# Peptides against a protein of PDB entry 1IK9: the designs that were tried, part 79

Target 1, 211 residues: chain A of PDB entry 1IK9
Amino acid sequence: MERKISRIHLVSEPSITHFLQVSWEKTLESGFVITLTDGHSAWTGTVSESEISQEADDMAMEKGKYVGELRKALLSGAGPADVYTFNFSKESCYFFFEKNLKDVSFRLGSFNLEKVENPAEVIRELICYCLDTIAENQAKNEHLQKENERLLRDWNDVQGRFEKCVSAKEALETDLYKRFILVLNEKKTKIRSLHNKLLNAAQEREKDIKQ
Target 2, 207 residues: chain A of PDB entry 1IK9 as posed
Amino acid sequence: MERKISRIHLVSEPSITHFLQVSWEKTLESGFVITLTDGHSAWTGTVSESEISQEADDMAMEKGKYVGELRKALLSADVYTFNFSKESAYFFFEKNLKDVSFRLGSFNLEKVENPAEVIRELIAYALDTIAENQAKNEHLQKENERLLRDWNDVQGRFEKAVSAKEALETDLYKRFILVLNEKKTKIRSLHNKLLNAAQEREKDIKQ
Target 3, 195 residues: chain B of PDB entry 1IK9 as posed
Amino acid sequence: MERKISRIHLVSEPSITHFLQVSWEKTLESGFVITLTDGHSAWTGTVSESEISQEADDMAMEKGKYVGELRKALLSVYTFNFSKESAYFFFEKNLKDVSFRLGSFNLEKVENPAEVIRELIAYALDTIAENQAKNEHLQKENERLLRDWNDVQGRFEKAVSAKEALETDLYKRFILVLNEKKTKIRSLHNKLLNA

## One batch from the design tools (peptide; made by RFdiffusion4, then SolubleMPNN)

Design b2_p13_7_s3 (from b2_p13_7, 5 letters changed)
Fold by OpenDDE base, seed 3:
Structure b2_p13_7_s3 (fold): chain B 211 residues (1-211), chain C 211 residues (1-211), chain A 13 residues (1-13)
Amino acid sequence: as target 1 above (211 residues)
Amino acid sequence: as target 1 above (211 residues)
Amino acid sequence: SLFEEERKELEEL
């Protein structure tokens, strides 16, 4: 089961923060449980997939688009504050919410809730879920931080090896050229020496022919 | 102000999860506000730095060690469950906790609390703090995840450049050796040709002298 | 090394 808790303000009690819990199986479109609390009382209701489909049809809205609007209204928490207006009557246990557009407001959905007999259990479970979520998120943050530190070390190690490889490549090329120039110069000197010996031998032969 | 909320079980009501909120300025040793709630009622008390110092002295414990035990008892939440036992009387508003060691249990601390007149406000504020903490931790998780993805890309880029540099170094060495062997072989051929010309010139001169 | 062999051949030549 997935769950989201959001803070909302009711039109009837704008000074008192209320909490809207929505719980669902895999997808919100398959139905959900809604729970409202003011920290003293709690109210709950179940919305079926058939009710969601019927409400989409009554609105002449495509089901996926309607579920997308439900997600924004019920799960966003502190979304852009005034786009959705929430209304609840404690007498009738009727909850409804409106989408406020620039020139038009319309009712997006409505739910019949039931007053919870033991609101303290609902509130305790809600706080437990918040504390569990905090602990899980903290453990994930610590893990991600350690992984970032590892990745940074690994990057620095490879970067340092790369820089050494670049420098070693340039040094290798320079060293090989220097060594080859030496060997080539020795061969050039031997060629020059042999040419001079040939010239001298030719001059001596020309002297011996002239007697 | 720093704050920690923990779940605890009271010896008197072990089936009902209670919540212990501790709030302090910079350090727990400078004093703190303690709030206890069961999701219906709330109790609060203020513990001064002087009371913490006095309790450490009464225990014959060094202040830093005592504050370290307070941190474990009051802030750990789901630490190893049975090391600290919490007691509260709703009639006297007296809260005390014990440290359970293998062979000895001792009272670690005690607080006089006051029943909150409007527990719903305390509970709402506690839930608001949990939701804010969740939102902050989620934003931090998303940031750390994006940073991990960046660091992984940067590592792969440098690793790929490093591998190319290694291969290019080996290829450069091999290519330079091949090119130099060709030039050296041309010079060896020229040296051999000049030696043969010298030998032929010497043989011709020896024929001319015998003539 | 290849260079040392090449140097020896140059000295013998």
Scores: peptide ipSAE 0.023, ipTM 0.842, DockQ to the pose 0.801
Fold by OpenDDE base, seed 5:
Structure b2_p13_7_s3 (fold): chain B 211 residues (1-211), chain C 211 residues (1-211), chain A 13 residues (1-13)
Amino acid sequence: as target 1 above (211 residues)
Amino acid sequence: as target 1 above (211 residues)
Amino acid sequence: SLFEEERKELEEL
């Protein structure tokens, strides 16, 4: 089961933060349970897949687009620009919400809720879920932090080895060239010496022929 | 202000999860506000630095050790082994807790609480704090995840460059040796040819003298 | 090293 809790403000009670819990299985399209609370009373309603389909049809909206709007409204609260307005009557237990755009305001959905007999149990469970979510997210954050510290060490180690490899390549090339120049110069000197010995021997032979 | 909310079970109501909120400024030693709730009623008490010092003295415990025990009891709930037992009387508003060890059970602390007139406001604020903490931890989680993905890419890039540098070093060494062997062999061949020419010239001169 | 062997062959030559 997936769950999201959002803060909402009701048009009838704009000074009192309400909490809208939505719970569903895998997809919001399959239906969901909504729970509304003011921290004293709670109201719950079940919305079926058939009701979601009917509301989409009544609005002449494509079902996936309608579910996308439900997700934005119910899982994100009013949104960053008060795009969604929420209404609830404690008398009729009728909950409805509107989408407010610059040139259009329209009802997006409506649900009948039932007053919970033991709201304290629902509120305790909601707080438990929040505390569990905090603990899970903290554990995940500690894991990611340790992993980031590991990856940073591993990066520094490889970077340092790479820089040493570059320097060792340049040093190897320089050392090889120096050693080869020495050996080549020794061979060049021996070739020059042998050429001079040949020239001298030829000059001596030409002197011996001239008596 | 720092805050921690914990689940606790009361000896008088072991089936009902209670929530213990502790709020303090910088250090728990400086004093704190405790709020207890069952999701319907709330009770609050202020514990001063002087009360913490007095309780430590009454227990003949070093203050830092006592604050360490308060932190474990009040910020962690019962702990992983039910080390702390919590008691609360709704009639007297007296809250006390015990530390349970194998061979010793002792009262660790006690506080007088006051019943909150509007528990719904305290409960709403507590839920708001939980939702804010979830949002902050989620944002931190997303940041750490993106940083992790960045560090992993950077590591793979440097690792791939390092492997290419190693291979390029080995290839450079091999290519330099091959080129130098060719040049050295040409010079060896020229030296051998010049030596043979000198030997032949000496043999011809020895023939010319015998004639 | 390959260079030291090549140097010895040059000295014997």
Scores: peptide ipSAE 0.023, ipTM 0.842, DockQ to the pose 0.734; fails the geometry check
Fold by OpenDDE base, seed 2:
Structure b2_p13_7_s3 (fold): chain B 211 residues (1-211), chain C 211 residues (1-211), chain A 13 residues (1-13)
Amino acid sequence: as target 1 above (211 residues)
Amino acid sequence: as target 1 above (211 residues)
Amino acid sequence: SLFEEERKELEEL
């Protein structure tokens, strides 16, 4: 089961932060359980897949788009942009929420909630879930941090090897050229020496023929 | 202000998860505010730096060690090892906790708590803090994940450059040797040719003298 | 090395 807790403000009690929990299996489209609490009282309602489909049809909205709006409203809470307005009557246990567009507000959904007899249990379980989520996220953060440190070390190691390889390539080229120039110069000198010996021998022969 | 919320089990109510909030400025040693809740009622107490010092002295424990034990007891909750036992009387508002060693339990600390008149406000604030902490940790996780992906790309890039550099070094060495062998062989052939011409010239001179 | 062998052959020549 997936779960999201969000803080919301009710139009009827704007000074009191309420908490909206939504729980679902696999997808929000399959239906969900909604729980509302003010930290003292709790209210729960179940929304079926058929109710979601009916609400989408009644709104003349494509089901996937409607579920997308439900997800924004119910799982994001009142985002910083007051795009969603939440209403709840403790007397009727009727919960409804609206999407506020520039010129028009429209009801996005409504639910009948039932007052929970033991709100403390619901609140405790909600706090437990928050604490579990914190612990899981902390463990993930520690893992990611250690992995970042590993990746940074590995990057530094290969970077250092790369720089050494570049320098070694340049040094190799320079060293090979120096060594080859030496050997080539020796061979050039030997060729010059042999050529001079041939010229001298030819000049001596020309002297011996001329007596 | 720093804050930690932990779940604890009270000896008097082992079936009901309680939440222990500890709030402090900079260090736990400077004193702290403790809040206990069962999701319906809340109790608060303040522990001063002087009380912490006095408790450490009364226990004949070094202050830093005592604060270290307080930190484990109050901030870790009942860890999975039942090392700390928590007791609370709703009637006396007396909270105390013990450290369980193999053969001896000893009282680590005790606090007089006061019942909060509006527990719902304390509970709402506690849930708000949990939700804020979740959001902060999620943002940190997303940041660390993006950074991991960056570091992995950067590592792959430099690794690929390094492998190309290694291959290029080996290819350079091989190519330079091939080119130099060609030039050296040409010069070796020229030396051999000149040497043979000198030998032939000497043999012809020796024939001309014997004739 | 190949270079040392080639140097020796040049000295013997």
Scores: peptide ipSAE 0.023, ipTM 0.843, DockQ to the pose 0.784
Fold by OpenDDE base, seed 4:
Structure b2_p13_7_s3 (fold): chain B 211 residues (1-211), chain C 211 residues (1-211), chain A 13 residues (1-13)
Amino acid sequence: as target 1 above (211 residues)
Amino acid sequence: as target 1 above (211 residues)
Amino acid sequence: SLFEEERKELEEL
């Protein structure tokens, strides 16, 4: 079971924050339980998959698109954009919501709710769910923070090894070239020395032939 | 201002989850506001720094230790260990809590609360705070997840660069040695050739002298 | 090392 609680403002009671709870199995399309509370009273209704399908048909809207609008309206609350307006009659227990576009407002859905006999139980359960969600999110946050710190350490360790490898490569190249030049120059000197000895020997032989 | 909400069970009403809210400025030691609710009624009291000091003195407990126990009792709820028991009289609005150790139970503190005239407002505000906390924790969780994914990418990138650097270092060393040996062998061959020419020139000169 | 062997052969030359 999945659940979402959102703050809403009713058009009839704009000064009183209401809470809209929606509970469903796997997908909102499969039907859901809606609960409304003002912190004193609560109202609950069950919306079936057939009712969702019927509302989509009555709207001439494709079911997936309609469910997408339900998800935005009911699970995201009004959002920061006041795109959705919520209406509720406490007398009739009739809940309906509208989508407000710039030039067009239309009813998105309507539900009959029932007044809960023991609203305190619904409110307590709602608060419990909020506290459990906070605890779960905190635990996940602490876990992610520890993982983040681990990954940062691991990154720094590899970065430091990489920098050492770069420096070691440059040092190796420089050292090998220096050693190579030294040895090469020694061989060049020996070649020059031997060449001079050959020239001298040839000059001496030319002197010996000339008596 | 800091705030914590916890579930508690009252000894008088063990079947009804109560919610204990504690609000304070910077430190619990500086005093706090305590709010109790059952989802229908609410009770609030203010505890001053002087009352905390007096309770610590009356307990013959060091203030920092006492505040540490208050923090465990009031901010952590009962915890999973039922170490703290909460008592409340709705008639007297007297709240007290005990610490239960294996062989010793003692009163840790007591407060006079006042029944809130509009409990629905307190409950709505409490639910709002829970929803805000959930939203903040979710946003932080999403941020930490993105950072975690970033750090993992950055780690993989540096690791791949490091492996390339290691391989490039080994390849460089091998290439430089191969080139060095080739040039060196050429010089050795030239030296040997010049040396043989010197020996031949000396042998020819010895033949010319014997002739 | 190859360098040291080559250096030794270079000193003997």
Scores: peptide ipSAE 0.024, ipTM 0.844, DockQ to the pose 0.440; fails the geometry check

Design b2_p13_7_s4 (from b2_p13_7, 7 letters changed)
Fold by OpenDDE base, seed 1:
Parts: C-alpha cells; sequence; structure tokens
Structure b2_p13_7_s4 (fold): chain B 211 residues (1-211), chain C 211 residues (1-211), chain A 13 residues (1-13)
C-alpha cells in the first residue's frame, strides 16, 4: 500500500491545520482510503474505482485527466497556495474540494467520511508512518552521501591518473625525439665523413695521373 | 532550535505507542523541552541545565557522560529494544526512565511534566514538523541522487579519456619507433654504400701504383 | 643484429 500525508487548510477552519492521508494500492485510480485529522478527531472514508469513475463522468472529464487532478489535489502536499480549496463539514462528514482557476472554481470531488471512534490510534499510526518515513529517508540520504563521497574519490583518482598519463605521453614523445635526433645526427656525421674521404681519394688519384 | 521525535513504549501502557519529542538549543546540555503524547493527550516539561547538572550529581556521574546517556535515551529513537525503560504516571505527570544493563537497572533521569490543555495543537505541530522533515529529506535525497548521477557521468568521461590516453601513448611509442627505424635504416644503407665506394677507390689506386 | 644494438642504444639512452 502506498500512502501520502498532506497538510491542508479547510475553508471552515482556516486557522487549524488539518492532515489529509491518502492510502492506495498501486494506483490512485483503483480507489483509495482517505483519512482526515485535526490532531483530536479523525474521519475516514473509502473511495472506490467506481466512485472515481462516476465523479469523472459527472464532471464530463476524461478519467485519466480526473485521476491526474485527484493526484495533484490529494497528494501534492501544500502545493502553491490556493489552487485547491478543501471543505469539510464535521456535522455531515461531507468532504469536498474545488480547483481554483483564474476565472472559475469548480468542484473536483466529494467524499462521505465517517468519524473514527478511536482517533488517537489513527493519529499514533500516522505519526509512526511519518517517523518510519523519516528514518528510511535518512538511511537513503546517508547511503547516497557515502556513495557520493566514493564517486568523488574515484573521480579524483582517475583524474590524477589521466593527468599523469597526459604528462607521461608528452614526456615520452619529447624523450624519443631527443634520443632519435642524437642517433640521427651521429649517422649524418658519419655520412659526411665518408663523403669527404671519397672526395680526397678522387683528388689524390687525379694528382697521380697528372707525371 | 533542534528537535527529535521518538517512538517510545511506557511500562504502564506497553500496547500504546507514545511519542517523545525533545527540543533543545544547540546542545542538550543547555536544557531541553520534553513533550510526551499518546495521540490524544500531551504533556510538556522544561528541563534546565541546572536540573541536568543536579541529576548528574545525584547519580554521581560525570556531566558529559550523563548528557551522553540522555542523548542515547531521549534522541536515539527506538534503539535496540529494552536498553531504556520509560515510565510515566498520567496522575502525577512524573516521567522517568531507566537504563537497563545486564545485571542492574538504574534510574537515569526524571522529569515533572504538565498536561497540555490543547493537546491537538501540540499534535498538529508535531505532525507538521514530521511532514516538513520528510519534505526536506526528500529534497536532499533528490539533490544527492542528481549529484551521484553527475559524478558517475564525470567518472565515466574521465575513465574513457584515461583509457584513450593509455592506448594513444602505446600507439605513439610504437609509431615513433617504426618511423625512426625506417629513417635509421636509410642512413645505414647510405653509410654501407659510401664504405663500398671507398674500398673500390682504394683497390683501383693500388692497381695504378703496381703498374 | 646491428639493428637490435641500435634499438638497444635507443632504449638505453
Amino acid sequence: as target 1 above (211 residues)
Amino acid sequence: as target 1 above (211 residues)
Amino acid sequence: SWEEEELKELEEL
């Protein structure tokens, strides 16, 4: 089961933060359990897939779009202020919410809730879920932090090896060219020496022919 | 102000999860505000630095060690079961906790609490803090995930450059040696040709002198 | 070979 708790403000009680819990199996489209609390009282209702489909039909809205609006209204937490208006009557246990657009507000959905006999149990379970979620998120955060530190070390190690490889490549090229030039210059000197010996031998032979 | 909420079980009500909130300024040693709730009632007390010092003295424990035990008892959340035992009388509003060691249990601390007149406000604020903490931890988690993905890309990029640098160094060495050998062999051939010309010129001169 | 000696001189340099 997936769960989302959100802070909401009711039009009837704007000074009292309420908490809206929505719980569902895999997809919100398949239905959900809604729980409302003010920290003293709690109210719960179950919304079926058929009720979601009926509300979409009554609105003349495509079901996927309607479920998308439900997801924004009920699961977004405190979205940007005033996009969704929540209403609840503690007397009728009727919960409804409206989408506020620039020029028009319209009823997005409505649910009949039931007052919970033991609200303290619902509130305790809600707080437990929050604390468990905090602990799980902290453990994930510590894991990601350690992995980030590992990846940063691994990056620095490879970067340092890469810089050494670049420098070693440049040094190798420079060294090989220097060594090659030395050997090549020695062979050029030997060629020049042999050419001079040939020229001298030819000049001596021309002198011996001329007696 | 720093805050920690923990789930605890009271010896008197072991089936009912209680929540222990501790709030402090910078250090627990400077004093703290303790709030206990069962999701219906709440109790609050303020513990001063002087009271912490007195409890440490009464225990004949060094203050830093005592504060370390307070931190473990009050802030660890559900530590390993049974190391700390919590007791609370709703009648006297007396809260105390014990440290359980293998052969001895001892009173670690005790606080007089006051029943909160509006427990719903305390519970709502506690839930708000949990939800805000979840949102902050989610934002940190998303940030660390994106940074992890960035560092992994950066690592792969440098690793790929490093492997190319290694291969390019080996290829450079091989290519330079091949080119150098070709040029050297050309010069060696020229040296051999010049030596043969010198030998022939010397043999012709020896024939001309014997004539 | 004389080629190997001159390669060795390049390696020993």
Scores: peptide ipSAE 0.025, ipTM 0.843, DockQ to the pose 0.121
Fold by OpenDDE base, seed 3:
Structure b2_p13_7_s4 (fold): chain B 211 residues (1-211), chain C 211 residues (1-211), chain A 13 residues (1-13)
Amino acid sequence: as target 1 above (211 residues)
Amino acid sequence: as target 1 above (211 residues)
Amino acid sequence: SWEEEELKELEEL
């Protein structure tokens, strides 16, 4: 089961932060359990997939679009723009929320909730879930940090090897050219020496013919 | 102000999870505010630096060691080994905790708490803090994940350049040797040709002298 | 032979 806890403000009690817990199986579309609390009392209701489908039909909205609006309203809390307004009557246990557009507000959904007999248990479980989530996220943060440090070391090691390879390539080219120039110069010297011996032999033969 | 919320079990109510909030300025040694809640009632007390110092002296414990034990008891929750036992009387508002060693248990600390008049506000603020901490940790996780993905790309880019540099070095060496062998073979052929010309000139001269 | 000396000089580089 997945869950999300969000803080909301009720139109009837704008000075008191309320908490909206939504719990679902894999997808919000398959239905969900909604729990509202003010830190003293709690109220819970179950919304079925059939109710979600009916609300989408009543709104003449495509089901996936409607579920997308439910996710924004119920799982995000009131986003920074108060695009969603929440209403709850403690007397009727009726919860409803509206989407506020520039020129029009409309009811997005409504739920009948039941007052929880033992709200302290619900509140304790909610706090436990928050603490578990904090611990899991902290462990993940520590893991990701260690992985970042590893990746940075691995990058530095390869970078240092790459720089050495570049320098070694340039050094190799320079060294090979120097060695080959030496050998070539020796062969050029032998060629020059042999040419001089040929010229001398020709001059001696010309002297011997002239007696 | 720093804070930590931990779940604890009271000896008097082992079936009910309690929450222990500790709030402090920079260091636990400078004093702290302790808040206990069961999700219905809350109790708060303030512990001064002087009280912490006095408890360390009464225990004949070095202050830094004592504060280290306070951190383990109050900020970790009961660690996995139940090394710390928590006791609270709702009647006297007296909170005390013991360290359980293999053969000896001893009282580590004790606090007088006051019952909070509006526990719902304390509980709401506690939940708000948990939600804020979750949001901050999630944002940090997303940032670290993006950084890991960047570092992995950067590593792959350098690794690919390094492999190309290694291959290019080997190819350069092989190509240079091949080119130099060709040039050397041309020089060797010229040397051979000049030696043959010298031998022929010597043979012709020996014929002319016999003539 | 002079060819063997020339080969040896190339192997010693």
Scores: peptide ipSAE 0.027, ipTM 0.842, DockQ to the pose 0.178
Fold by OpenDDE base, seed 5:
Structure b2_p13_7_s4 (fold): chain B 211 residues (1-211), chain C 211 residues (1-211), chain A 13 residues (1-13)
Amino acid sequence: as target 1 above (211 residues)
Amino acid sequence: as target 1 above (211 residues)
Amino acid sequence: SWEEEELKELEEL
């Protein structure tokens, strides 16, 4: 089961933060349980897939678009201030919400809620869920932090090896050229010496022919 | 101000999760505000630095060690089950807690609490703090996740450059050796040719003298 | 230089 808790302000009680819990299985489209609390009282209602479909049809809205609007209204908390207006009558237990656009405001949906007999239990469970979510998110953050520290070390190690490899490549090239120049110069010196010996032998032979 | 909310079970009401909020400035040693709630009622007390010092002295415990025990009892929630036992009388508003070790159980501390007139406001603020903490931890999680993904890309890029550098170093070494062997072999062939010419010239000169 | 001519003979290979 997925769950989201959001802060809302009711038009009737704009100074008192209410909490809107929505719980659903896999998709909000399949239906959800909505719970409203002011920290003293709680009200709960079940919204079925058929009610969601009927509300979409009554609005002449495509179901996926309607569910998208439900998600924004019910799960985002206070979106940008004033986009969604929430109304609740404690007498009728009727909950409804409106979408306010620049040129158009319209009722997005409505639900009948029932007053919970033991609101303290619902409030305790809601706080427990918040504390569990905090603990889970802390554990995820500690894991990601340790992984980031690992990846940063691994990056620095590879970067340092790469820089050493570049320097070693340049040093190898320089060393090989130096060694080869030495060996080539020895061979060139030997070739020059042999040419000079040939020239001298030819000059001596020409002298020996000239008696 | 720092804050921690924890679940506790009271000896008098072991089936009802209570929430213990502790709030303090910088260090728990400087004093704290403790709030207890069952989701319907709330009780609050202020514990001063002088009371913490007095409780440490009454226990004949070093203050830093005592504060360390307070932190474990009040901030850890349920530590390992049964290590800390919490007691609260709604009649006297007296809160006390015990540390249970294998061979010794002792009272760790005690506080007088006052019943809050508007518990709903305290509960709403507590839920707000939980929701804010969730949002902050989610934002940290998203940041760490994006950084993790960045570091992983950067690592893969440097690793790929390093592998290319290693391969390029080996290829350079192989290419240089091949080129140098060709040039050296050419110079060796020229040296051999010149030696043969010198030997032939010497043999011809020895023939000319015998003639 | 003679070294530059040798380097050139090596580059031309």
Scores: peptide ipSAE 0.024, ipTM 0.843, DockQ to the pose 0.141; fails the geometry check
Fold by OpenDDE base, seed 2:
Structure b2_p13_7_s4 (fold): chain B 211 residues (1-211), chain C 211 residues (1-211), chain A 13 residues (1-13)
Amino acid sequence: as target 1 above (211 residues)
Amino acid sequence: as target 1 above (211 residues)
Amino acid sequence: SWEEEELKELEEL
């Protein structure tokens, strides 16, 4: 089961932060449980897949698009720009939310909630989930931090080996050229010496023929 | 201001998870505010630096060690092995906690709490803090994940460049040796040819003298 | 032989 808790502001109680918990299995499309609390009272309602389908049909909205709007409204709270407005009547236990567009607000959904008899238990469980989520996220952050430190060390090691390889390639080329120039110069000197000996021998023979 | 919320179990109410919030400035040693809640009622107390010093002195414990035990008890809850036991009287508003060692339990600290008149506000603020902490940790997690993916790409790039550099060094060495062997063999062939010409010229001269 | 010296000079490279 997945869940998300968000803070919302009710039009009727704008000074009191409310908490909206949504719980679902696999997808929000399959239905969900909604829980509302003000930190003293709690209210819960269940929304079935059939109700979601009916609401989408009644809105003449494609189901996937409708569920996409539900996800934005219910899992993100009001959103960053008051795009969603939340209303709740404690008397009727009727919860509804609207999407505010520039020129038109429309009701996106509505739910009948039931007042929870033991709100303290619901609130405790909600706080427990928040604390568990904090602990899990902290453990994941510590893991990612250690992995980033490992990857940085591994990068620095390979980078240092790469720089050494580049330098060693340049040094090898330079050293090989120097060594080969020395050997080639020696062979050129031997060739010149042998050629001079041949010229001298030919000149001596030409002298011996001329008596 | 720093704060930590932990779940604790009270000896008097072991079936009801309580939440212990501790808030402090810079260090726990400078004093702290303790808040206890069961999700319906809340109780708050302030512990001064002087009270912490007095409790450490009364325990004949070094202040830093005492604060270290306070940190473990109050910021980690019971801990992983029920090392700390928490007691609270709703009647007297007296909170105390013990450290359980194998053979001895001792009172580590005690606080007089005051019942909060509006516990819902304290609970809402506590939930808000949990949600803020979740959001911050999620943002940090996403950042670390993106950085991890970056570092992995950078590592793979440098690794691939390093492997190419190694292969290029080996190929350079092999190619240079092949080229130089060809040139050296040409020079050796010229030396041998010149040497043979000198030997033939000497043999012809020895024939001409015998003739 | 002169060939062995020239071979040895190449092995020492």
Scores: peptide ipSAE 0.027, ipTM 0.843, DockQ to the pose 0.176

